# Peptides against a protein of PDB entry 3HUF: the designs that were tried, part 9

Target 1, 320 residues: chain A of PDB entry 3HUF
Amino acid sequence: MWIIEAEGDILKGKSRILFPGTYIVGRNVSDDSSHIQVISKSISKRHARFTILTPSEKDYFTGGPCEFEVKDLDTKFGTKVNEKVVGQNGDSYKEKDLKIQLGKCPFTINAYWRSMCIQFDNPEMLSQWASNLNLLGIPTGLRDSDATTHFVMNRQAGSSITVGTMYAFLKKTVIIDDSYLQYLSTVKESVIEDASLMPDALECFKNIIKNNDQFPSSPEDCINSLEGFSCAMLNTSSESHHLLELLGLRISTFMSLGDIDKELISKTDFVVLNNAVYDSEKISFPEGIFCLTIEQLWKIIIERNSRELISKEIERLKYA

## One batch from the design tools (peptide; made by RFdiffusion4, then SolubleMPNN)

Design b2_p23_5_s3 (from b2_p23_5, 11 letters changed)
Fold by OpenDDE base, seed 2:
Structure b2_p23_5_s3 (fold): chain B 320 residues (1-320), chain A 23 residues (1-23)
Amino acid sequence: as target 1 above (320 residues)
Amino acid sequence: KKKEEEEKKKKEEEELRKEILSL
């Protein structure tokens, strides 16, 4: 989201969020969803127009800012952004920090980008929320992204968490729910005067973790917890692979259970399967190897003695 | 006391193992 602040009380000492939309900026406008009052004798009654664009698809992957357009409204002394005079037709900016000077005002408006990118675990929830969140200047998507700051959990407390949720947790992404999104959608007008009135996503996350026994106390309890073990996995998802990497596992991949030969068994401590393959093939698993699902592995990982539990199960099958 | 705590821990681990493998 774009946030604006200014020196010399020209913004009344307040931080404002600029959502996607158009704003008339000047001395003689009233603060609302389309106007920014700036208190200075050196500023024109109507001085500039700011236009914030909705997020691009690329912004979800980069965490880049919504495009910020500035136009001077034919003022006597013009408008500057980052010490450069704004062109007659207006200029567009993709920098994360903008120093905006209105006319000869000695105080500048400082615009800065606060990154927020929301990943969804399922396409149905994305389809429901994406339009509203994009109108808040929040990029949204389904695919994993290094720019992701928040993750929408698909399931309520007491249901098994998904691989996407497990991975988001280990990545230290702030996990949120639909209740947080509902609350976030209602605050758009209330944050005009005070950007601090944004809902606390960290408090939502703490409440999710506290009320769901399928989460460990912290990601650090799980990260590298299986260092020194090796696994083989069915080549199914990138998120599953990255999840196992974050556990500190050495990973081999295979395409079918028939590819689990004596060589693969010799270098592997256990095999990770998807639920469909596990359920269909559990009677025909290769002898002398521990096979489990990601969900079964997660139940072990959340335990304080995860390494001991895995070691005992591997040992049990080597001597069976 | 130490032996009782070790037996209790071993029982809790075996119950957890059965729960995990019953999925």
Scores: peptide ipSAE 0.034, ipTM 0.565, DockQ to the pose 0.004
Fold by OpenDDE base, seed 4:
Structure b2_p23_5_s3 (fold): chain B 320 residues (1-320), chain A 23 residues (1-23)
Amino acid sequence: as target 1 above (320 residues)
Amino acid sequence: KKKEEEEKKKKEEEELRKEILSL
């Protein structure tokens, strides 16, 4: 999200979130959803227009800022952004830091981009929330992204944690729920005067982890917990591969269960399958190899003796 | 005592194994 602050009390010593929308900036405007009051005798009554665009799909993958447009409102001394005079028709900016000088005011408005990118595990929840979150200047998506800062857990009552949630947890992504999204939708008015009034996503995350026994106490309890073991997996999902990498596993990929030959079995401690393949193919599993789902593996990983548990299963099947 | 604790731990691990593999 865009945040503005300024020196010399020209923003009354407060920081403000700027959501996508249009703002008239000047000395003789009242702070509201479309106006920013700036307290200086050197600033025009109506000085500039700021327009923040909604996030693009590219912004979800890059963590880039919403486009920030600045237009001078025909003022005597103009407007500058990053020491450059704003053009007559206005200029657009994609820099994460903007120093905005209004006329001859000795103090600048500093706009900075705080990255927040929300990944959803469920397409139905994305469809429900994406429009509202985009109107907050928050890019949203389903696919894994290096720019992802938050992950919306799919709460199915009585279901196992999804692979997406497991991976988000190990990546140290802040896991949030629908309650946090609902709260985000209500903050628009309160954050006009104080950007610190944004809801604490870390507190939401702590509460999710504390109240769900399917999570370990920390990602560090699981990261590299299976170092030294080797697995094979179907080349089906990048998230599953990255999850297994974060566990410290050496990973071999195969395209079909028929590719699991004696050579692969000799080099592999266990095979990781998705639920659909596990359920359909359990009758035809290769002899002498331990096959399990990612969910079954996760249940082992969250145990304090995970290495002992997995070792015992590997030994049982190698000597059977 | 130590043998009973090892047998208890082994039983708990076998119950966990059955639970994990039954899913």
Scores: peptide ipSAE 0.051, ipTM 0.596, DockQ to the pose 0.004
Fold by OpenDDE base, seed 5:
Structure b2_p23_5_s3 (fold): chain B 320 residues (1-320), chain A 23 residues (1-23)
Amino acid sequence: as target 1 above (320 residues)
Amino acid sequence: KKKEEEEKKKKEEEELRKEILSL
């Protein structure tokens, strides 16, 4: 999201979130959803127009800012952004930091981009929330992205956490729920005066972990916990591959269970399957190898003695 | 005591194993 602050008292010592939309900036406007009051004798009554665009799909993958447009409202001394005079038709900016000088005011408005990108695990939840979150200047998507800061866990009572949730946790992404999204939907007016009034996602995350036994105490408890083991997996999910890499596993990929030959078995401690393949093919599993799902592996990995547990299962099935 | 603790631990590990591998 865009946040503005200013030197001196020209913004009354307050920070403000600028959501996507249009703002008239000047000395003789009242602070509201479409106006920014700036307290200086050197600033015109109506000085500039700021327009913040909704996030693009590219912004979700890059963590880049919503486009920031500045137009001078035909003022005597103009407007500058990053020491450059704004053109007559206005200019658009994609820099994460903007120093905005209104006329001859000795104090600048400093606009900075705070990255917040929300990944959804569930397409139905994305469809429900994307429009509202985009109107907050928050990029949203389903696909894994290195720019993601938050991950929306689907609340299914009594279901196992998804691979996406497991991976988001190990990546140290802040896991949130629908309650946090609902809270975000209410803040539009309260954060006009003070950007610090944004809800703390870390508190939501702590509560999710504390109240769900499917999470370990920290990502660090699981990262590299299976170092020295090797697995084979079906080449179906990039998130599954990255999850197994974060566990410290050596990974071989195969396209079908028929590709699991004696050579692969000799180099592999266990085979990781998706639920659909596990359920359909459990009768035809290769002899002498331990096959499990990612969800079964996760149940092992969250235990303090995960290495001992997996070693016992490997040994049991080698001699069965 | 040591045998009972080992038998208890073995039972807890077998219960956990059943929980992990029971789909």
Scores: peptide ipSAE 0.033, ipTM 0.572, DockQ to the pose 0.004
Fold by OpenDDE base, seed 1:
Structure b2_p23_5_s3 (fold): chain B 320 residues (1-320), chain A 23 residues (1-23)
Amino acid sequence: as target 1 above (320 residues)
Amino acid sequence: KKKEEEEKKKKEEEELRKEILSL
């Protein structure tokens, strides 16, 4: 999201969120969803137009800002952005920091980009929320991204957390839920006067973790917790692979259970399967190997004695 | 006492193992 603040009292000492949309900036406008009042005798009654575009798909992967357009409204002394005079037709900016000078005002409006990129675990929730979040200047998507700051967990009562949720937790993404999205959708008017009124996602996250026993107390409790163990996995999602890497596992990949030979058994401590393969093939598991799902593995790794639990199961099956 | 505590711990671990693998 774009946030503006200013030197001196020209913005009344307040920070403001600028959502996607068009704003008339000037001395003789009233602050609302489409106007920014700037208090200076050096600023025109209507001085500039700011236009913030909705996020692009690229912005989700890069954490880049929504495009910021500035147009001078034919003022006597013009408008500058980053010491450069704004062109007659307006200019567009993709920099994360904009120093906006209105006319001869000695104080600048500082616009800065706060990155917020929300990943969704399922396409249904993305379809429900994407439009509203994009209108807040928040990029959204399904795919994993290094720019992802938040992850939406679907509250299905009694379901295990998904691999996406597990991975989001371990990569230190702020996990949020539908209640946070609902709250976020309602604050748009309140943040016009004070950007600090933006809801804190970390408080939502803390409450999710505190109230759900399927989460460890911190990502650090699980990161590298299985260092020194080796697993084999059926070719699964990238998130599943990255999850196992974050556990500190040495990973081998295979294409079918038929590839689990004596050599693989000798170098592997356990096999990670998807639920469908586990349920269908549990009667035909190779002798001398521990097979489990990612969800079963997750239940082990959240335990304080995870290494001992896994070691005992490996030992039981290798020496049976 | 030490043997009873070890047997109790072993039982708790076996119950947890059954719970984990019952998925």
Scores: peptide ipSAE 0.025, ipTM 0.472, DockQ to the pose 0.004

Design b2_p23_5_s4 (from b2_p23_5, 13 letters changed)
Fold by OpenDDE base, seed 1:
Structure b2_p23_5_s4 (fold): chain B 320 residues (1-320), chain A 23 residues (1-23)
Amino acid sequence: as target 1 above (320 residues)
Amino acid sequence: DKEKKEKEKKEKEEKLRKEILSL
């Protein structure tokens, strides 16, 4: 999301969010969704046009800024960005920090990119919200990315949290819900004058954790909590693998349950299966092997004595 | 005075970035 501030009182001491769209910038415009008033005698009545593009798919993976176009409106003294004169046809910028000088004004408008990238757990929620969020200058996607700042948890009443939600939590991504997205959609007008009126998703996240017993108190309670244990997993999602790594597990991968031989059993404390394989094969599990789902593992990990619980279950099955 | 103002500006930007990365 783009935020503008200015030195001195040329923006009335306010920070403003610039959503994707076009803005006329000048001395004799009124602040609204398409105009930015700048208070200086050195600035033209209509001085520049700012155009912010919607985020690209690449911006979701990089956390890069929405493209920022600046055009001078044929002013006497022109417009500069980062000390460079804006070209006659306008220039486009992908820098995260823009120092915009309007004419001979001694004070600059400082535009800075705030990275916000929202990952969705399911395609239906992405399809519902992506357009609105992109119109806020927020990149969206389904795939894991190091640029993701937020994760949308799907509120299915009575369902266990997904592996994506578990992994997002351990990655310290801010988990949000549909209520937060709804709130974001409604505040677009209120943040025009004051960027500080942007809703706090940490408050949403704290409320999600507090009201859901499926979350530990912190990611730190789970990170490396199973250090020293080994697991085998069926080739599953990258998120499942990364989740198990964040737990401190040594991970072996196998392609089929038929690969669960005496050698694998000797090297592995437990086997992690997806729900479909677990439910179908539960009767055929080899003797002496502890098989569980990621959701079952998560229920153990959120307990304060997770290591003791896992150890007892491993012992029970090795000596049965 | 410039370094202090630039530090306070960065701290406000970082606080804003944190308050708003809390978005």
Scores: peptide ipSAE 0.000, ipTM 0.250, DockQ to the pose 0.017; fails the geometry check
Fold by OpenDDE base, seed 3:
Structure b2_p23_5_s4 (fold): chain B 320 residues (1-320), chain A 23 residues (1-23)
Amino acid sequence: as target 1 above (320 residues)
Amino acid sequence: DKEKKEKEKKEKEEKLRKEILSL
């Protein structure tokens, strides 16, 4: 989301969120969803137009800002952005920080990009929320992104957390739920006057973690907790691979259980399977190798003695 | 208390800013 603040009380000492949309900026406009009043004698009645575009798909992967267009409204002294005069037709900006000077006003409007990029665990929730969140200037998607700041877990009461949620947790993303998204949707009008009225996602996250025993106390408790162990996994999920990497595992990949030969067994402590493969193939697992699901592995790694638990299970199955 | 609201506002803005800058 774009936030504007300004020096010299020209924005009345308020920070304001600018959602995607068009704003007339000037001295003689009233603050609303489409107008930004700027209090200075050096500013024209209607001075500039700000247009903020909805986020692009690229913005989801880069954490880049919504495009910020500035047009001068044929003012005597023009508009500058980052010390450059705005062109006659307007200019578009993708910088995360914009210093906007309206005419000869000695005080600048500072626009800064608040990176908020929401990954969804499932396409249904994305389909439900993406439009509304994009209208808040929040990039959204399903795929893993290094720009992801927040992750929406699906609240199915009594279900195990997904691999996506596990990975999001280990990546130190702020896990949120639908209740937070609902709250975000309601604040749009209130944050016009006060950007500080944005809901605290970290509070939501803390509440989720505190109330769900499927989460460790911190990502740091699990990161590299299995360093020195080796696993093999079915090459089906990138998130699963990255999750296992964050645990400090050496990973070998295979395409089928039939590819698990004596050589792979000799260098592998355990095999990680998805639930479907585990349930279907549990009768035909290769002898002498410990097979488990990611969810079973997760139940072990959230324990304080995860290394000892894994070692015991490996030993139990090597001698069975 | 106006001062308390303004302090809570600044603390939320600063927290928000820190959350944004720490990401």
Scores: peptide ipSAE 0.000, ipTM 0.316, DockQ to the pose 0.016
Fold by OpenDDE base, seed 5:
Structure b2_p23_5_s4 (fold): chain B 320 residues (1-320), chain A 23 residues (1-23)
Amino acid sequence: as target 1 above (320 residues)
Amino acid sequence: DKEKKEKEKKEKEEKLRKEILSL
């Protein structure tokens, strides 16, 4: 999200969030959803127009800013951004930090980008929320992204958490729910004067983790917990692969269960399968191989003695 | 002291930024 601040109390000592939209900036405007009052004798009554675009799909993957357009409103002394004069037709900016000088005002408006990217685990929830969140200047998507700051878990009552949720947790992404999204949708008008009125997602996350026994106490309890073990997995999910890497596993990939030969068995402690393959092939598993799902593995990993539990299961199945 | 008020203002702004950044 774009945040503006300024020196010399020209913004009344307040930080303001700028959502996607158009703002008239000047001395003789009232602060609202489309106006930014700037208190200086050196600033025109109506000085500049700021236009913030909605996030692009690229912004979701990069964590880059919404495009920031600045136009001077034919003022005597013009407008500058990063010491460069704004062109007659306006200019667009993708820099994360903008120093905006209005005319001869000795104080600048400092605009900075705060990255917030929300990944959804469920396409239906993305479809429901994406438009509203984009209107807040928040990039949204389904795919894994290194720019992801927040992850919306699917609320299915009585279901196990998904691989996406497990991976988001281990990546230290802030896991949120629809209640946070609803709260976030209500703050649009309240944060016009004070950017500090944004809802805290970390408190939502703490409550989710505290109230759900499917989460460990911290990501650190699980990261590298299976160091020294080896697994094989079907090459079907990048998130599953990255999850197993974060557990400290040595991973071999295979394309089909028929590729599981004696050599792979000799080097592998267990085979990780998706639910569909596990359920379909459980009758045809090779002898002497420990096969489990990611969800079954997760149930072991969240236990304090995960290494001992895995070792016992490996031993049980090697001698069965 | 003007410097102390400006330092307290910056620390409050940085604390507010950190509290905002803990979003």
Scores: peptide ipSAE 0.000, ipTM 0.253, DockQ to the pose 0.017
Fold by OpenDDE base, seed 2:
Structure b2_p23_5_s4 (fold): chain B 320 residues (1-320), chain A 23 residues (1-23)
Amino acid sequence: as target 1 above (320 residues)
Amino acid sequence: DKEKKEKEKKEKEEKLRKEILSL
């Protein structure tokens, strides 16, 4: 999201969020969803137009800012951005920090980008929320991205958490739910004049973790907890691979259960399967191999003695 | 208090083992 601040009380000492949209900036406008009042005698009644675009698909992967357009409204002394005069037709900016000078005003408007990118676990929730969140200047998507700051967990009471949720937790993404998104949608107008009124995603996250026994107390309890063990997995998802890497596992990949030869067995402590393969093949597992699902593995790694639990199961199957 | 915590730990480990090994 774009946030503006200014020196010399020209913005009344407040930080303001700018959502995607068009703003008339000047001395004699009233603050609302389309106007920014700037208190200075050196600023024109209507001085500039700011236009913030909705996020692009690329912005979800980069965490880049929504495009910021500035146009001078034919003022006597013009407008500058980052010490450069704005062109007659206006200019567009993708820098994360903008120093905006209106005319001869000695105080500048400082615009800065606060990155917020929301990943969704399922396409149905993305389809429900994407348009509204994009209108807040928040890029959204389904695929994993290094730019993701928040992850939407689907509240299905009584179901195990998904691999996406597990991975989002371990990579220290702030997990949020539908209740947070609902709250975020209601505060759009209230945060115009006070950016501090944004709902606390970290408090939402703490409440999710506290009230759900499927989460450990912290990601640090699980990261590298299985260092020194080796696993084999079906080449099914990048998120599953990255999850196992964050556990500190050495990973071998295979394409089918038929590829589990004596060589792979000799190099592997356990095999990680998806639920469908586990359920179909559980009767035909080779003797002496420890096979489990990611969900079963997660139940182990959330325990404080995860290494001891895994070791005991490996030993039991080697001597059986 | 220590003995109770050790018993609760063992019961949790045994429950987890049964859930993993429920072939």
Scores: peptide ipSAE 0.027, ipTM 0.517, DockQ to the pose 0.004

